Peptides against a protein of PDB entry 5FRP. Designs and how they scored, part 174

Target 1, 225 residues: chain A of PDB entry 5FRP
Amino acid sequence: VEWTESIPQIIATREDISKELNQALAKTFIDSDPRVRRTSVMIFNKVPVTEIWKNITNKAIYTSLLHLAREKHKEVRELCINTMAKFYSNSLNEIERTYQNKEIWEIIDTIPSTLYNLYYINDLNINEQVDSVIFEYLLPFEPDNDKRVHRLLTVLSHFDKKAFTSFFAFNARQIKISFAISKYIDFSKFLNNQESMSSSQGPIVMNKYNQTLQWLASGLSDSTK

## One batch from the design tools (peptide; made by RFdiffusion4, then SolubleMPNN)

Design b2_p27_5_s3
Fold by OpenDDE base, seed 2:
Structure b2_p27_5_s3 (fold): chain B 225 residues (1-225), chain A 27 residues (1-27)
Amino acid sequence: as target 1 above (225 residues)
Amino acid sequence: EKELIEKLREEQQKEYEKLLKELEEKL
C-alpha cells in the first residue's frame, strides 16, 4: 500500500522535472548571448530524435528553434538551419503521428516552408546552405520510388505560397532530374533483363528510356548554361 | 559597469551550459 502512494509523487516529480527542464530550455533558446542559443540548438544534434520528442514537450522550444533560422549571428543561424533540416528528416523517419504529439508536428511540418522562405533573403551563403540541407535531409536520394514520392508529397503538403514559389524557382528542376535518373535506372535494369526485353513491354520501355535520356541530356545542357 | 556586465554574462553562460549538460544527461 505504501509503495503505491510513492508512484504518483514520482510521476509528479518527473513531470515537474520535465516541466522545469522545458522551461529552462525555452529560456536558453531566446537568450541574448549567441553562445547560449548555440548550445541550446546543439541539444537537438546530440540527443536522439525519439528522446527529444519524448522529453521536450514545450512548443515554444520548437518555435524558437525555427526562428533561429533567421538569426543575426551567422554561426547560430547556420547551425540552426542544419539542425532543423536534420531533425525534420529524422522525425519523419522515426516519429509516429499521434494525438499527443500533434501540436509539435504542426510546428515541425513548417520546417520545409521555413527553409524555402530563406531564399527570399537573397543571400548567396544562405541559399547554398538551404540547397545543401534540402538535398541531404528534406529530399534525400531515395532509390524506392514510392518512398521518394511520399517524402516529396509530405514536404510539399505543408508549404505556404512563398515556399511553393521558391520551390518552383530553385528546386523543381532538380527534383525532376532526380526522378528522371531513377526512371533511367529502372529502365536500364528492365532492358538488361533478356526476358523483359523479349516481352511486349520491351519496345515501350526502350522508347521511354530514350525519351528519358533525351530529357536528361537537354536538362543537363540547360543547367550548364 | 561594462566589465561587471560581461562577468555576469560569463557566469550566466556557465550556468546555462551546466543546465544544458544536465538536460542532455536526462534526455
Scores: peptide ipSAE 0.038, ipTM 0.569, DockQ to the pose 0.011
Fold by OpenDDE base, seed 4:
Structure b2_p27_5_s3 (fold): chain B 225 residues (1-225), chain A 27 residues (1-27)
Amino acid sequence: as target 1 above (225 residues)
Amino acid sequence: EKELIEKLREEQQKEYEKLLKELEEKL
């Protein structure tokens, strides 16, 4: 009987600790010291995504994380850009959309737009980093066509007009390249099988392989000019 | 929760140690 009366107090104490942590983190994300801001961002890299969603419930933390992508301090900005892209990808893979987390998802769903809007800063280092995190986290290599299309549609579904413009300007070619690379790998696997090469499909796949290689080579050569 | 708080404390401690080293190098 005594053990049952302690459970509500333990739950209440945990809720109080969670509230205090959320209040503390909300302050540290906007701290004047870049090192305090950096440490705050690192939590999203060190803690599993499921535990972040469970324990970080203050919307202001997520909003502040997104704002750090435009801060002046290079190291914090770079860390933030990588962190938010990775966190977005992990959230899509591991976090179910529920009524309870809807308001956090409304913020997280703006991460792609937030990243693509960084191209308007016209900073080469930022552009290179945004390109990198798009390929690594937002639009990763996916051999399954349906999953790849679904991920693309998910990323695009929450774009603002500026993000769409940046997407078409910088990444439309890169996405086509990623699709072509996926096809190249599939064709290469088929061609590496001698039984498949001797089949009636062998010449058709070889032709598609060569077309894909020529397209990739042309695409890469035009990026170096 | 405890793991999240612990990870925050560990990272704050590492940043504090880094700050101390940076101060020691300037002195």
Scores: peptide ipSAE 0.026, ipTM 0.524, DockQ to the pose 0.012; fails the geometry check
Fold by OpenDDE base, seed 1:
Structure b2_p27_5_s3 (fold): chain B 225 residues (1-225), chain A 27 residues (1-27)
Amino acid sequence: as target 1 above (225 residues)
Amino acid sequence: EKELIEKLREEQQKEYEKLLKELEEKL
């Protein structure tokens, strides 16, 4: 544990990490102690993305990071999912694609597929976390249409068939949520109007409002519905 | 088996601590 906690400081100070340190770090990602694995993942959160790409050249570290997304230890898994999504986004924004980093990019470009494939586990907490990191890091709100489309095409370009299926299912869910929110707003406006509430439609709209609220609340608590 | 794996981890940890000291001395 203590050893792995010192690595971020060493990486931040040196532009070159020895092959031996990369090999040692690759072992800490697969250590049996979840604290060692956790601390290993935290390197990607404590060190700037540019310094990670310069100093962590062992492809086995990146492969092992992606494998931790399916780990049984909840805290390490949750940290890994957040870390890999953030690292993907930062890499797209800050790292140029070169011949020298090609093998690492081939791994990093699989992060979107790796995340979308977690929906097939059918775990509610995993699904909620994957939804969160998609909106925060993979497909963030971007007001520029060209940048938004470019990001979307980049994310989709390395999808496997399963990831595409999950992506289309997710988009279908987002359309349903958007429709439900629009209905909630319309019902809320109707219920705030005293003349509308005193009408024969008042009780009918109130029932539809409550059903919409219950659906939204269940969808926020159960991303599988 | 478990005891052998633990000894191997202790040896690996000592090797890592040595590698850190060597890195710190070169900084």
Scores: peptide ipSAE 0.030, ipTM 0.462, DockQ to the pose 0.010
Fold by OpenDDE base, seed 3:
Structure b2_p27_5_s3 (fold): chain B 225 residues (1-225), chain A 27 residues (1-27)
Amino acid sequence: as target 1 above (225 residues)
Amino acid sequence: EKELIEKLREEQQKEYEKLLKELEEKL
């Protein structure tokens, strides 16, 4: 009987700690001191993504994180851009979509648009950073074609018109190169198998391999001119 | 007033760091 009364108090204490944490963090994200805002962003880098989703339930914190991508303070902005891109990728990999987390997902699903919209600032350092986080976190190299397509469709599914325009201008060619490299690897593996080469598919795969090489060579030559 | 606001921020930051540590220890 006594053990059963302790469980509600532990749950209530966890809810109270979660509430206090959310209230404190919501304030620190909007603090006037850039150091306090920086420390707040660093939580998303120090705490596992699963625990962030479990314990940070205040939507205003996630909205504030996304807003810091346009902050004037360079260090906080740069940290925020890296943090939100990584957090998005980790969330896609580790967090299931549920009824309870739907409202947070509605915010997190805007991260790709938020990042691609930074190209309209026309700042070279921001552009380089956005390029970096796109390749590292948003659209990483994935050898599995189905996983790569699924990730691409997920990223594009919540794009605004401006994000689509930026995607086509800056990254659409790089995505095509990544897909072509993956096909090249698959064709190379097939061609290295002597049994596969002796099959009726051997000449067809060899032709596709040569077409892929020619396309890659032309794509690289245009980037060097 | 400014000093009181700064002390309040420092207290909130310490309380936040404590709550974060307690969260990390419960993982």
Scores: peptide ipSAE 0.052, ipTM 0.581, DockQ to the pose 0.010

Design b2_p27_5_s4
Fold by OpenDDE base, seed 4:
Structure b2_p27_5_s4 (fold): chain B 225 residues (1-225), chain A 27 residues (1-27)
Amino acid sequence: as target 1 above (225 residues)
Amino acid sequence: EKEEIEKLREEQQKEYNKLLEELEKEL
């Protein structure tokens, strides 16, 4: 643990991380102690993306990071999912594709697929987290259409078949949620109108409103658990 | 606790899917 905690500072201060240090760091990602694994993942959060790409050259570290997305330990998994999504986004924004970093990019380019494949676990908490990181990091809101399309194409370019399937399912769900929200708003407006409430449709709309609320609420994991 | 949480998640997913189907019928 203590050694791994020192790594961010070492990476920040030393331009040349030795092969041996990279190998040692790679071992920490597969350590039996979840605290060690957690600390290892935190390196990617504490160190600037440019310094990570410069100093972490062992492919096994990146591969191991991606594997931790399916970690049994909840805290490590959750941290990893957020970390890898953020790291992907930062890498796209800040790291140029070169011949020298090609092999690392081949791994990093699988992050979207890795994340979308988590939907097959069929865990609501994981699904919500994946949804969150997709909106925040993978496919963030971009008002520029060209940039938005470019990002989308970049994300899709390395999808496996399962990721594509999940992507389409996710989009279908988003459309449904959007539609439900729209209907909720419409129903709310209707119910706020006294004349409309006094109509024969009042009770029907109230019922639909409640159903819509229930549906929206059911899709939200109980944040209290 | 893990098994119970997993069962609860499965139940919630089933309920969610059922509500989706109901919503699709009413729309």
Scores: peptide ipSAE 0.006, ipTM 0.330, DockQ to the pose 0.080
Fold by OpenDDE base, seed 2:
Structure b2_p27_5_s4 (fold): chain B 225 residues (1-225), chain A 27 residues (1-27)
Amino acid sequence: as target 1 above (225 residues)
Amino acid sequence: EKEEIEKLREEQQKEYNKLLEELEKEL
């Protein structure tokens, strides 16, 4: 633990980490103590992405990071999911693809698939977390259309078949939610108009409003269960 | 769902063990 806690400072101060240090760090990601694994994951949060790419060259570290997304220890898993999503986003924004880092990029490019594949676990807490990191890090709001499309294409370009399937399922769910919210707003506007409420459509819209609200509540509850 | 999670955990554990063995051989 203490050794691993010192690694962020070492990475920040050194221009190059020795092969031996990389190997030692790789071992911490697979340590039997969840505290060691947690501390190892935290390196990716504490050290700038550019310094990580510069100094951590052992592929096993990145591979091991991705594996922790499915580990048994909840806290480490949750931390890992957030960390890898953020690291992916930061890497896309800040790291140039070169011949030298190609092999690491081959691993990092699997992060979206790794995350979307977590939906197949069918754990609601995991699903919620994956939803969150997708919106925050993988497919963030981007007002520039070209950048947004480029990011989307980048994310999709390395999907496996399972990830595509879960992606489409997720999008279908989002479309339904968006549609339901839109209807909720429309119904709410209608109900706020007294003339509309007194019309023959008033009771019908009220019923639809309630149904929409129940559907939204159930969908949200399914996301919270 | 629990069975699938457990299977994934077992697969992950096997992979960790394999990685550990590989790292031990390099050391």
Scores: peptide ipSAE 0.015, ipTM 0.376, DockQ to the pose 0.024; fails the geometry check
Fold by OpenDDE base, seed 5:
Structure b2_p27_5_s4 (fold): chain B 225 residues (1-225), chain A 27 residues (1-27)
Amino acid sequence: as target 1 above (225 residues)
Amino acid sequence: EKEEIEKLREEQQKEYNKLLEELEKEL
């Protein structure tokens, strides 16, 4: 009898501790020191997704994580973008949707939209990073068509209008890049042929080659910045 | 005020580290 009466107190104490820890963690995400914010983001990389979902129950933490994707500090922002994309993918793969975790899922389901909305910043480095995490984590290569379609539909189901616009723009850009690369290869082959270069088409192809190169280069961030 | 803010930051960092340790122990 006495042991049974102590169980509610133990559970209550544990919940209280968990709440306090979550509150403390929530504050670290909004700390003025970028190093503290960085360390907080790293939790999502170091801890298994299942344990994060189990122990991090304060929705403000997840919201704060998403906000860091737009912060001024480059290193923290870049880390956050990678982290949230990976966390989203892992969550989709490993976490079931339940009534208990519904509120957290409502936040996590906004990650794709959050990422696609970063294109509106018009920063080449951010754009490249978003491109990378989309291919790596949001819409990874999946040989199974049903799984691929299901993932795509899941990602799209929570898009806002801006995210859809970015999504279509991204796909259109990828098609253009693919086309440009193909043309670059064709032009390069032509230019490597001495007979072709000596032809009346030589200068025309050279101009098209240069235009293609300039277009490709303009879409790439200066990795040296 | 600066000292109080620094103490609060230290306490928060300790709690954060404890949470990390707890999360890492379950690995």
Scores: peptide ipSAE 0.014, ipTM 0.363, DockQ to the pose 0.012
Fold by OpenDDE base, seed 3:
Structure b2_p27_5_s4 (fold): chain B 225 residues (1-225), chain A 27 residues (1-27)
Amino acid sequence: as target 1 above (225 residues)
Amino acid sequence: EKEEIEKLREEQQKEYNKLLEELEKEL
């Protein structure tokens, strides 16, 4: 733990990290102690993306980072999912593709597929997190159409078949959610009007409102679990 | 869900073991 905690400072102060240090760092990602693994993932959050790409050259570190998305330990898994999504986005924005970094890019380009494949676990907490990181990091709001399309094509270009299927399913779900939210708003407006509530439609709309809420709630994880 | 998560963990462990073997060869 203590050694791994020192790594961000070392990366920040040194222009080149030795092969031996990279190998030692790679071992921390597969350490039996989840605290060590957590600390290792945090390096990617504490160190600028440009410095990570410059100094972390062992491909096993990046591969191990991606594998932690399926880790048993919830906190490490959640941290990893957020970290890899953010790292992917930052890498796309700040890191040029060169011959020297090709092998690392081959791994990083699998991050979108890795994330979309998490939907097959069918865990509501994981699904919510994946939804969140998709909107925040993978496919963020971009007003420029060309940039938005380019980002989308980049994300899709390395999808496996499962990720494509998940992507389409996600989009279909988002359409349904959007529709449900729209209906919820309409029903809420109706129910807030006393004249409308006193009408023959009042009970019908109330029932539809409750059904809509139940449907929306069923897709959300229990934050208490 | 639990079974699928467990399978994924087993796969992850196999990959970690392979990575360890690779690291041992480079040392």
Scores: peptide ipSAE 0.015, ipTM 0.374, DockQ to the pose 0.025; fails the geometry check

Design b2_p27_6_s2 (from b2_p27_6, 15 letters changed)
Fold by OpenDDE base, seed 5:
Structure b2_p27_6_s2 (fold): chain B 225 residues (1-225), chain A 27 residues (1-27)
Amino acid sequence: as target 1 above (225 residues)
Amino acid sequence: SLLEELLKKLLEELEKILEEFEKLKKE
């Protein structure tokens, strides 16, 4: 009975320790020494995403991480950009959305917009890095069409107006072309393997597919103008 | 923006096409 009474206290103590740790960590992200900031960012690279979500519960830490994307110190900034993109991707893949982590997800969901907004700095090196992390982490190559579409929708669903503008300027054409080509190949293979599109739905799907292709083609042509 | 709306509509249509395509593959 005495042991059972001590469990809540131990849990409370652990929560308190966790809170203190989170507070301390939050301070390191805004430390005046870039080496300290760098080390703090590296935690997100070295620690598994599941453990980060479990142990880092202070939303200020995540907000500070995102802010470092515009850091004056080049090395810290570059590290942060890579880190936050990777962390976003890993979170989407491994972390479930729950009521308890909703507030953190609200911050993490802004990572795509944060990254795309970096294009407005008009720095070639930053632009190249943003392009790299977008195709490596945000919108990676995915052979499964459904997963690819869902990822794209997820990324776009939280865009601000500026992010959308940047997306269309820098990435939309490449993504659309890649997606259209992939679908065309898959559909062509499907048609070649099916001797008889004997299903009543076959012609309807084909028509919709063609319409979509036409729309994609028209959109691509308009963007090249 | 108009562009955002068009993009969302496109994505929705693509999803529908993919769903139909998957149904045909299972048949």
Scores: peptide ipSAE 0.013, ipTM 0.315, DockQ to the pose 0.033
Fold by OpenDDE base, seed 4:
Structure b2_p27_6_s2 (fold): chain B 225 residues (1-225), chain A 27 residues (1-27)
Amino acid sequence: as target 1 above (225 residues)
Amino acid sequence: SLLEELLKKLLEELEKILEEFEKLKKE
């Protein structure tokens, strides 16, 4: 526990964490003592996301972090769920996808599915927490429609079948409605601006959007029956 | 499932719309 508590400071001060440190850290995530596991998770909360990505290169650490979402120890589990969701969001916002970090991204991209799969545990406390982190970190409110859509697409692009099912059950209706309304307003404004500029493509985009909305509405109506 | 397919189609359409929108902004 003691040495693990020092890791955030080490990461903040050192440009390169040794392979040995990564290996040692990997072990702490699977330590028998919940306090050690908790402290390990806290590293992801205390250290800036950019520094984490730079210094923590052992895949096992990230995999272990995600695994703790199903931890039996309640405090560790709850912390992990919040941590991984926040880390995911921060990573999307601050970390570029490169060839070098591709393998880590492959793990991080599974966070949404990992979280949505927690609904299948059928625990009310877990469900509430998952709901919270989804709207706080995974699919936060974004006034910019393009950014909102991009985030949504990013999150959904890596869903497994179970995650999709959960998403539809718990979030899809709310997200779709809000998205449709917001996007419609933006496109309407865009079209108004384009019409003033005699652009012929604006109406085409609007038409496609409307078709999409109609399709979505039809699909939703069918699902409610 | 049908729902999954619908979601996938929706995502594809949204992506296309976004791409077109971005193109229009650049012109």
Scores: peptide ipSAE 0.018, ipTM 0.322, DockQ to the pose 0.037
Fold by OpenDDE base, seed 2:
Structure b2_p27_6_s2 (fold): chain B 225 residues (1-225), chain A 27 residues (1-27)
Amino acid sequence: as target 1 above (225 residues)
Amino acid sequence: SLLEELLKKLLEELEKILEEFEKLKKE
């Protein structure tokens, strides 16, 4: 425990963490003592995301982090769920996808599915937590439509079948409505601007919007059946 | 499922709309 507690400071002060340290850290995530596991998870909360990606290169650490979402120890599990969601969001915002970090991204990209799969545990407390982290970290409020859509696409692009099912059950309706409303506002503004500029593209945009609405309506209807 | 397909189509359409919108802003 004491050693693990020192890791955040070490990561913050050292640009390069040795392979040996990474291996040692990986073991702490699977330690039999929940306090050790908790402390390990806290590293992801105490260290900036950029430093984590730079210094934690052992993929087993990330895999183990995700596994703790189903931890038997309640406190560790809850901490892990919040931590991985936040880490995912921060990574999307701050970490570029490169050839060098591809393997880590492959793991991180499974975080949304990992979280949505927790709905199958059928625990109300877990469900509430998952709901919370989804709207706080995975699909946060974003006034920029492009960014919002991009985030949604990113989250959904790596879903497994179970995650999709959960998404449709718990979030799809809310997201669809939100998007419809936001796009309505944006397209209305766009059309007004285009009309003022005598643009012929307005009707095209409107047509696309209508098609989107149709799909939304159809999807909502199907989801209620 | 039908819902999944519709959602995928919706997302694709939204992406296209956004691309077109950005293109128009640059013109």
Scores: peptide ipSAE 0.013, ipTM 0.302, DockQ to the pose 0.036
Fold by OpenDDE base, seed 3:
Structure b2_p27_6_s2 (fold): chain B 225 residues (1-225), chain A 27 residues (1-27)
Amino acid sequence: as target 1 above (225 residues)
Amino acid sequence: SLLEELLKKLLEELEKILEEFEKLKKE
């Protein structure tokens, strides 16, 4: 435990975390003592996301973090769920996708599915926590429509079938309606601009928009049946 | 599966519309 508690300081101060340290850290995530596992998860909360990506290169650490979402120890599980959601959001905001970090991103991109799959446990407390982290970290309120859409697309792009099912059951309606309304307002403002109305592409964009709205309406109606 | 496909299609269309909209604003 004491060793693990020192890891955040080491990561923050040293850029040369050795392969051996990564291997040792990987073992702490699967330690039999829940206190050790908890401390390991806390590294992701205490260390900036950029430093985590730079220094933690062992894939097993990230995989183990995700597995703790189904941890038997309640406190560790709850901490892990919050931590992985926050880490995902911070990674999307601050970490660029490169060839070198591709393999880690492949793991991180499964976090949304991992979280949505927790709905199948059918535990009220877990469901409430999942709802909370979805709206706090995965799909946070974003006033910029482009950013909001981009985030939504990113989150959905790696969903497995079960995650999609959960998303449709719990979140899809609210998100779709909110998005449609927001875009309607934006296009209304755009159409009020005389220059926009005179453009050759204006009517084309409007037509596509209307088609999209029709699709949204049809999809929403089908989901209510 | 149908709903998933519809949602994906919708999102793709929305993305295209947004891109076109941004181009028009710059023009």
Scores: peptide ipSAE 0.014, ipTM 0.316, DockQ to the pose 0.035

